# Peptides against a protein of PDB entry 7PB4, part 54

Target 1, 105 residues: chain A of PDB entry 7PB4
Amino acid sequence: KMLNIKEYKEKLLSTLGEFLEDHFPLPDRSVKKKKKNIQESSVNLITLHEMLEILINRLFDVPHDPYVKISDSFWPPYVELLLRNGIALRHPEDPTRIRLEAFHQ
Target 2, 218 residues: chain B of PDB entry 7PB4
Amino acid sequence: DALQMAVGYFEKGPIKASQNKDKTLEKHLKTVENVAWKNGLASEEIDILLNIALSGKFGNAVNTRILKCMIPATVISEDSVVKAVSWLCVGKCSGSTKVLFYRWLVAMFDFIDRKEQINLLYGFFFASLQDDALCPYVCHLLYLLTKKENVKPFRVRKLLDLQAKMGMQPHLQALLSLYKFFAPALISVSLPVRKKIYFKNSENLWKTALLAVKQRNR

## One batch from the design tools (peptide)

Design b1_p18_2_s3 (made by RFdiffusion4, then SolubleMPNN; from b1_p18_2, 9 letters changed)
Fold by OpenDDE base, seed 2:
Structure b1_p18_2_s3 (fold): chain B 105 residues (1-105), chain C 218 residues (1-218), chain A 18 residues (1-18)
Amino acid sequence: as target 1 above (105 residues)
Amino acid sequence: as target 2 above (218 residues)
Amino acid sequence: SEKEQLLRLMVQELVELE
């Protein structure tokens, strides 16, 4: 039974991932080589799918502390999108931490 | 072929050089309509055209005609449906187009290759129950999609509230009956035992075409 | 945006199914 739930969750996440790839892709690395000192922060941005996976997993794995620390891999527009739409909540005392919204208790 | 040219026209948009844009549009639209009703459309063609019909790229009249001819030759890709639903959220389509889409979705439900991604949209469809024009068709769709895991207390409350507002509609009763079947403890209200579930016949628009599709795929 | 609303609903559905 637990295996079926995990498999189902993985399947749902995969389906969501495909949806997110189509509708919320990461910005194209516009190759324009303009030389300005934009610190090529070599930080590999994670997909919105990966971000949601992290948040969902944290909510279920650690329900007493469901907050995830925002890393440099978190694309700021995705964080804003999640917060703006009530999908995620910012920690009241630590703005660097977000949790998945508990939609229905 | 003529169909590929027509699909390409809708996908790429009108080529600037055509003096008679309206005549060209009508020609291509008729081509799509003729092929769709005679033979059905390939899944790839439906993917392209369905997206166009809901994107707001063309006027409502054109979108309606495109959507009416979204008849599969064999199958409809689930991905096409998911994309289509995303366009419903963008609000570029008319209310009539939304109604037509849900009618289409119900009518073509059996021709959709997979239902896994569509099931993830359950909440979206459920939220659309609040639209009086959509409600009958959404109930039918939800009746087809509902699994035990979808039957939650908050959804039961919403359905009961909707019933209080609109009265006991046949389509709503059908959905509530299904909910009671999956979760009898959540629905304390005695529902009349209906032997027959009645939905609006969404298939009527495509009845002849659907019969033809089923005959070809037998 | 309506797209964002759909995202919310999908995520909600996912969480509710867990």
Scores: peptide ipSAE 0.528, ipTM 0.568, DockQ to the pose 0.427; fails the geometry check
Fold by OpenDDE base, seed 1:
Structure b1_p18_2_s3 (fold): chain B 105 residues (1-105), chain C 218 residues (1-218), chain A 18 residues (1-18)
Amino acid sequence: as target 1 above (105 residues)
Amino acid sequence: as target 2 above (218 residues)
Amino acid sequence: SEKEQLLRLMVQELVELE
């Protein structure tokens, strides 16, 4: 049963990944809009797929502290997307931490 | 060949230089329709054309015609279906196109090579039950997809609530009956024993085409 | 958006499968 669940999870994650690539891609950095002040933040942004994977894994690996610290690799619009849609929750005392919503209620 | 040129036209879009864009589009669309109804389409052709039909690249009339001719020669790739479902949520297709897609999906269900990824979309399909236009076809699809593991208490509650709202619809009763079969303890309500399950899809738009596909694959 | 709703549903399904 556990092996089947893991396989299903992996397959669903793969399907989700394809969906996210098609519909929620990272902004193409190649559009050099010459606006001067965008500090070339050398920070590699992660995909929404990777963000969700991190959040899901944290929820199951550390259920007593399911919060993930928002890093500079987290694209702010993705964080907002997850929060707005009730997929993630912000920590009540620390705005730099988010968790996956527990859908089991 | 003529089909490859037609598929290429839809994939790449109209070549800028064609003075008679509408005539060219109609020519290629007729080519696809003729081949699809006579011989069926290869899985690769369905993959390309199905994506185009749901992407909103063309107008609703064109998309509808493309979708109506998504008839397989042999099989439909599951990946094509997953991609298609992803487009349903982007809001670029009309409500009528969504209905047609679900009708198509039910009609072509047996010709899809695998069901594993489609089964993972169960929750998405279940949520679409709230759409009154989609509900009959979604019930039919869920009837085909439902496994014991999908039958959860919250889904039972949602189905019962939907029944309370919409009344005792035959398609909803069919799905509830299946749920009761898998999980009798979750459904305390006595369901009428229906000897025959009736889904509205008695008038399958593809009935003749499907018969032809089955004959070719014998 | 319907797109965002689908995302939520897919994530929910992932969590429910575990």
Scores: peptide ipSAE 0.526, ipTM 0.586, DockQ to the pose 0.467; fails the geometry check
Fold by OpenDDE base, seed 5:
Structure b1_p18_2_s3 (fold): chain B 105 residues (1-105), chain C 218 residues (1-218), chain A 18 residues (1-18)
Amino acid sequence: as target 1 above (105 residues)
Amino acid sequence: as target 2 above (218 residues)
Amino acid sequence: SEKEQLLRLMVQELVELE
């Protein structure tokens, strides 16, 4: 049963992946070289697909603590997108942690 | 060939600033229409054109005409359908195009190569039941897609609420009857025993073409 | 947006069916 759930999850994520690539792509590296010395912390942003995968996996793997710490790889607009749509919830005491919404669970 | 040129035009857009853009567009539309109705389209051609029809790249009239000629030669790729559904959510297509798409999806359902990914979109389709214009066609689609695992208490409640709002619609009754079949404990209400399930005839637009496709693929 | 709603529904379906 667990294997079937994992496989089902993977299939859904795969299907969702194409949707996300088409409609929620990462911002083009418009390398407008504005020279401001801000340390180009070349933080590799993860895709929304990867972000959702992390959140979903955490919910199922650690249901008693389903929160994921927001890293620098999390593009802020994606975080806000998930929150405003009720897909994710911010931890009540730690704004740096978010969880996937349990919906009907 | 003429079809490849037409598909290429829709995919890549007009290469040359043709002075007569409308004439060129019409020529390519007619080419696609003629081939689609005569022979059907290859899965790859449907993949390209279906996405174009729903992407909002062209006007509603053009999109409608393209969608109406999405007739397969053999099969439709499930991936094409998934991509198409994704475009429905972007809001670049008209309400009439959405209705037409669901009619198309129901009509072409048997020609889709697999249903696994489409079944994953069950929740999306179910949410579309709230649209009065879509509801009859969505019920038909859900009737085709519904598995036991899709029948959840909250969905039962939503269907009953919808029935309370809209009345005892034949398409809704058909879906509820299926739900009761899969999960009789969730539906305490006595449903009238309907001997016949009645859906709107979504295939009417493609009836002749579909018969031809079925005959060719026997 | 409608696309965001679809995203929610897809995620919801995953959570509900798993």
Scores: peptide ipSAE 0.527, ipTM 0.571, DockQ to the pose 0.467
Fold by OpenDDE base, seed 4:
Structure b1_p18_2_s3 (fold): chain B 105 residues (1-105), chain C 218 residues (1-218), chain A 18 residues (1-18)
Amino acid sequence: as target 1 above (105 residues)
Amino acid sequence: as target 2 above (218 residues)
Amino acid sequence: SEKEQLLRLMVQELVELE
C-alpha cells in the first residue's frame, strides 16, 4: 500500500509538473536588465513544481514545523499565487515563512 | 501520408502563405475525420489533436469536430487525457467543448491504457459536479473511477447537498449508491435501491466507431 | 482562474494521498 502511494505521488507530481510547465512557466529571462547597480545575484528561480515539492516534503518530513523559509529563489508571483489560492499559508509571526495548507481540516 | 500532413497542419498551425486557409483547414479536418472513423487514430495522433482541440488554438467549431473524431485505433494514452484535463482548467474552451470532452472521456474510458493518473484527478472531476451541464457526465465518470479510498465524508456531504439542490437525479443517485456500497456508515440516508443505473448515453456519439474499434482489436 | 483552481485541487489530492 505504501509503495502504491509513493508511486501515485510520483505520477501525480509528474502530471503536476507537466501542468505547471504548460500553464505556469517561469518568466522569460528577457526582462530588461535595468542597469541599476544592484548586484545581479543571478538567483536561479525555482519552478513552481520545485516550490510545491519543497512545501509538500516539508509538510510530511516536519509536520510539527511545516514552514519553509522563502528564499530568493522563490519567484514572488508564485508565492502570491499559492497564498491567494489557499494552497499555502504564511506563518502568523514570520511573513518570510510559508507552509502548505492542511486541506484535511 | 495525408493524415500526417493533416496532423502536422493542426500542430504547426496554418502556414501564413496559404491564400485559402479555410479550404486547407477543412481539407485537413476531413482527412482526420475520415481516418478516425474508418481506422481510428494512433495514440500519438490523439495526443496531438486532443491537445489542440482543448488549447483554444482554433475556433469552437473546429475544436468540436476534432474532439468528435478522437477515436483510438487501439488505445488512448493516459497522459493525453491528463493533458487534456489541464486544458479544461485554462478556460480557453467553451462550455460545450467541456461537456463533449466528458462525454468523450466516458465513452473512451475503456480504451485508456492506464487509469492511475486519471484516478488522481478524482478531486478535480468531483469539483466539476457543481456545473449543471457537466454533472450527469461527471457522475458517470466518477462512477467508473470511484474507489473506496475516494469515498470521504466531505465528498458525501457535497453529494448530498447537490442532491438537495438538484433533486434526486438518476446519475447522482447512481454515484451515491456506489458511495454507500463502499462506505455505508457515511450515508445514513436511505437511498432507493435502484436496480438499474441510468446514465445518459454518452456513447451514442461514438457508438458505431466504438463497435468498429472493438471489432478490429479482436 | 480555473487553472489556479485546478492547481489547488491537484495539490490537495497530493496531500490527501500522503
Scores: peptide ipSAE 0.534, ipTM 0.578, DockQ to the pose 0.496; fails the geometry check

Design b1_p18_2_s4 (made by RFdiffusion4, then SolubleMPNN; from b1_p18_2, 8 letters changed)
Fold by OpenDDE base, seed 2:
Structure b1_p18_2_s4 (fold): chain B 105 residues (1-105), chain C 218 residues (1-218), chain A 18 residues (1-18)
Amino acid sequence: as target 1 above (105 residues)
Amino acid sequence: as target 2 above (218 residues)
Amino acid sequence: SLAEQTLRLLVQELVELE
């Protein structure tokens, strides 16, 4: 039973990954050449998949403090996407921290 | 090979220099249609063409014709179906294309090589039940996919709400009966005992083609 | 968007499986 759930989870994550790559890709670095002023923040942006993985893992690993600190690797549009869609919530006292929404409705 | 040229045309798009773009498009589309209905398409060809049909690269008429000829020679790759579903989320295809896709998916269900990843898309399909045009076909698909683990209280509630809105439709009744079978405690409502499960389009658009595929694969 | 709604559903399914 546990193995099946784990395998199912892994497959679901894989499907999610493919979905995210197709529909929510990171902005192509190639487009950066034309607009001079975007500070090439040397920071490697993580994929939305990786961001979700971090949030999910935190929710389960530390359920009493499920908040993740927003790092420079978090692409702001992804953060906004998650918040706007009720997938993530901001910490009430610290806007730099977000958690995965408890879908326990 | 004429088919390879046709698939390549759809994949790469029209070469700018062709003065008769529409004639070329029609020629290649007819090539695909002829091969698909006569022999079926290879899994790789379906992968390419199905993606194109749902990507919005071409007009609705072309996409519809491509989708109608997604007939396998042997099998359809599950990955192709997953990719196709991802395109449904982008919303670049018409409502009619979505309906046709679900009809296709139900019709071709037995020819899909694996179901594991498709089963993971259960929630996505379930969310499409709210679309009145899709609902009959989605119910049929869900009937094929539903496992005990998919029967959750919130989904039961949604189905009951849908029943309240639409009435007791045969396709919805079939799905609810399956839900009750897996989780009788979640469904307090008495469902009429139907001996026959009825879904719309027991005769699909591909009936003749599917018979031919089954005969070739015996 | 439909894509965003689908994303929410997929994430919800993931969380519910754990």
Scores: peptide ipSAE 0.503, ipTM 0.442, DockQ to the pose 0.444
Fold by OpenDDE base, seed 5:
Structure b1_p18_2_s4 (fold): chain B 105 residues (1-105), chain C 218 residues (1-218), chain A 18 residues (1-18)
Amino acid sequence: as target 1 above (105 residues)
Amino acid sequence: as target 2 above (218 residues)
Amino acid sequence: SLAEQTLRLLVQELVELE
């Protein structure tokens, strides 16, 4: 049963992946042309799909502490998007941690 | 092939150099229309053209005409539908195009190869019930999609609230009746036992075409 | 935006199915 849920989850996420890529793509690195010394922080940004996967997995794997630490790989606009839309919640005491909203009503 | 050239034109866009852009566009559009109504379109052609129709690449008139000729030869890929819904989210299409899309989706529902991905969009469709122009068609779509697992207390409340605002609409009653069937404990209100579920037979713009498709696939 | 609302709904459905 658990394996089926994981597989189903993966399939669902895959389906959503295309949607996310189309509507919430990462900024094209091509905007690099303006000269500002943004130090090439070689930080590989993760997709919104990957971010959601992490958040969902954490919610189910560690329900007592469902918070994920925001890393440099988290594109700030995605974090804001999730928070603004009530998809994620910021930890009340640690602004560097977010959780998926428990849609359990 | 004339169809391939037409599809390619819509996919690649108008070549800058053509002085007769409108004539060329009309020629290709007529080609697509003719093939679609006579033979239907392949799933790949529908995938391309449906995406174009909803992307806002062309004007509303062109998009409407393309969408009206999204008639399958055999099947429509669910992926094409998911992509189409994604374009609805971008908001580049007109309200009339959205209505037409939902009408199309209901009309073509049986020709969609799989429903698993579409069922995941249940919440999105449900949210569209608030649009008065979409509501009748969305109710019909939801009636086709609704599973027991989709019947949640919050959705019941939303439907009842919508009924309170809009009145006892036949399409809404149909959906509520289905909800009551799946979850009778959630709907304490006596729904009038309507023996006939009346979704507005919106003159299925595709009725003749769909009959032809069904005859060819037998 | 509608896209954002859709995202929320989709995520909600995912969580509810799990």
Scores: peptide ipSAE 0.509, ipTM 0.434, DockQ to the pose 0.441; fails the geometry check
Fold by OpenDDE base, seed 3:
Structure b1_p18_2_s4 (fold): chain B 105 residues (1-105), chain C 218 residues (1-218), chain A 18 residues (1-18)
Amino acid sequence: as target 1 above (105 residues)
Amino acid sequence: as target 2 above (218 residues)
Amino acid sequence: SLAEQTLRLLVQELVELE
């Protein structure tokens, strides 16, 4: 039963990924070239889909510590989006960690 | 081909230099409408035009007219529907366009080539039940999509809560009855045995067109 | 935004599948 739920969630996330790409696309890497000073941090930004997948998986896989460390791959506007909409919460003691909101409460 | 020119116009957008933008738009829109209602549109044409109708590229009046003429010659690609649903999330379309889209989706449901990806969007559609304007049509869509695996306790609770809020709506009762059929243990409440499942007839807008499509594909 | 609300609802639905 648990495997089926995980698989279903993954499939649902995969389907939602297409929607997220259309609605919340990453900024085109090409436009940032003109402003000189942004150090090309070679960090590959992940999609909002991937970010949500990580957060959801962490919530289910490690329910006692559902927090994910914000990496450089996390686009800051996405983090802000999730926090602002009550989809994610910051760790009370570590601002570098976020969790998916427990919607059951 | 006049249709190709019309589709190309909507895809590429109006060329800046045309003084008579409105006349040109109307001409192309009429071309699409005429072909769609007479012969239906190819899957590729529906793919392009459906995307345009929901993208917010044109005004609501134009989008509404385009959406109303999304009549297939044979089939609608599931991918086109998935793309269309993606535009609903962007919120560039009006509430009326959303309602029309769900009506269209229900009306054209049998003409969609595959349902696998649409079935994965079950949760998205279910979430849209909270919109009072969409609720009747979403219930109908969910009635068409619901499988046993979709019937979960939390969804039952949401439907019952919605029923408590909205009352015993026929469309909601139809969906609940289906849920009870798949998972009788989850719905302890005696649903009134409605002899007839009743949804608002979404097909009325396309009744003539649908008859024509069925006749051509026979 | 409507998109953000939809996103929240979708994520909620995903979480509630547990």
Scores: peptide ipSAE 0.503, ipTM 0.464, DockQ to the pose 0.331; fails the geometry check
Fold by OpenDDE base, seed 4:
Structure b1_p18_2_s4 (fold): chain B 105 residues (1-105), chain C 218 residues (1-218), chain A 18 residues (1-18)
Amino acid sequence: as target 1 above (105 residues)
Amino acid sequence: as target 2 above (218 residues)
Amino acid sequence: SLAEQTLRLLVQELVELE
């Protein structure tokens, strides 16, 4: 059963990855050029796929503290997307931490 | 090859310079249709064309014609189906195209090489039950996909609520009967014992083509 | 959006598997 769950998880993540590439791609690097003043923090933004993978892994690896710290690699619109859709929850005391929503006990 | 040229045309899109864009499009579309109905399409060709049909790259009439000729020579890649479902989420295709896709998916279900990834999309398909136009075909698809692990209390409640709203539809009854088979404790309501499971004949559009595919693979 | 709803459903299925 556990092996099957892992395989299903991997397959679902793959499916999710393809879906996200098609529908939620990272903004082209070209759009950042116009606002001059924000320090080009060369922060390599992670994909929404990678973000979800981190959140899912944290939920399963550390279920008692499933919160992930929002790094500079987290594209703010993705964070907002996840929060707005009830996919993620913000920590009640620390706005820099988010967790994956536990949809069904 | 004429088919390769046609597929390439749909993949790359119309080259700006052709004065007779509509004639060229029709020529390539007819080429695809002819090959698909006579011989079936390779999995790679279906991958490309199915994606195009659901992407909204072309008009609804063209997309409908492409989707109607998504007939496999041998197998359909599960990945192609997953990609297709992803396009349904973007909403660039018409409601009629969505209905046609689900009809196609049910009709071609046995020709899909693997079901593991499609089974992971169970929740997505289940959510589409609320669409009245899709509901009959989605019930049929779910009937094919449902495993014991998919039968959850919240899904039972949703199906019963849907039945309360729509009435005792044969396709809903079929799915509920399957749910009761897997999890009898979750369905306390007496379901009419239907001797015959009745789904709309989604396969009718491809009946002749499916027979031909089965004959070639024998 | 439909895409966002689908995303939620996909993630929900991932969480429910475990």
Scores: peptide ipSAE 0.507, ipTM 0.447, DockQ to the pose 0.435

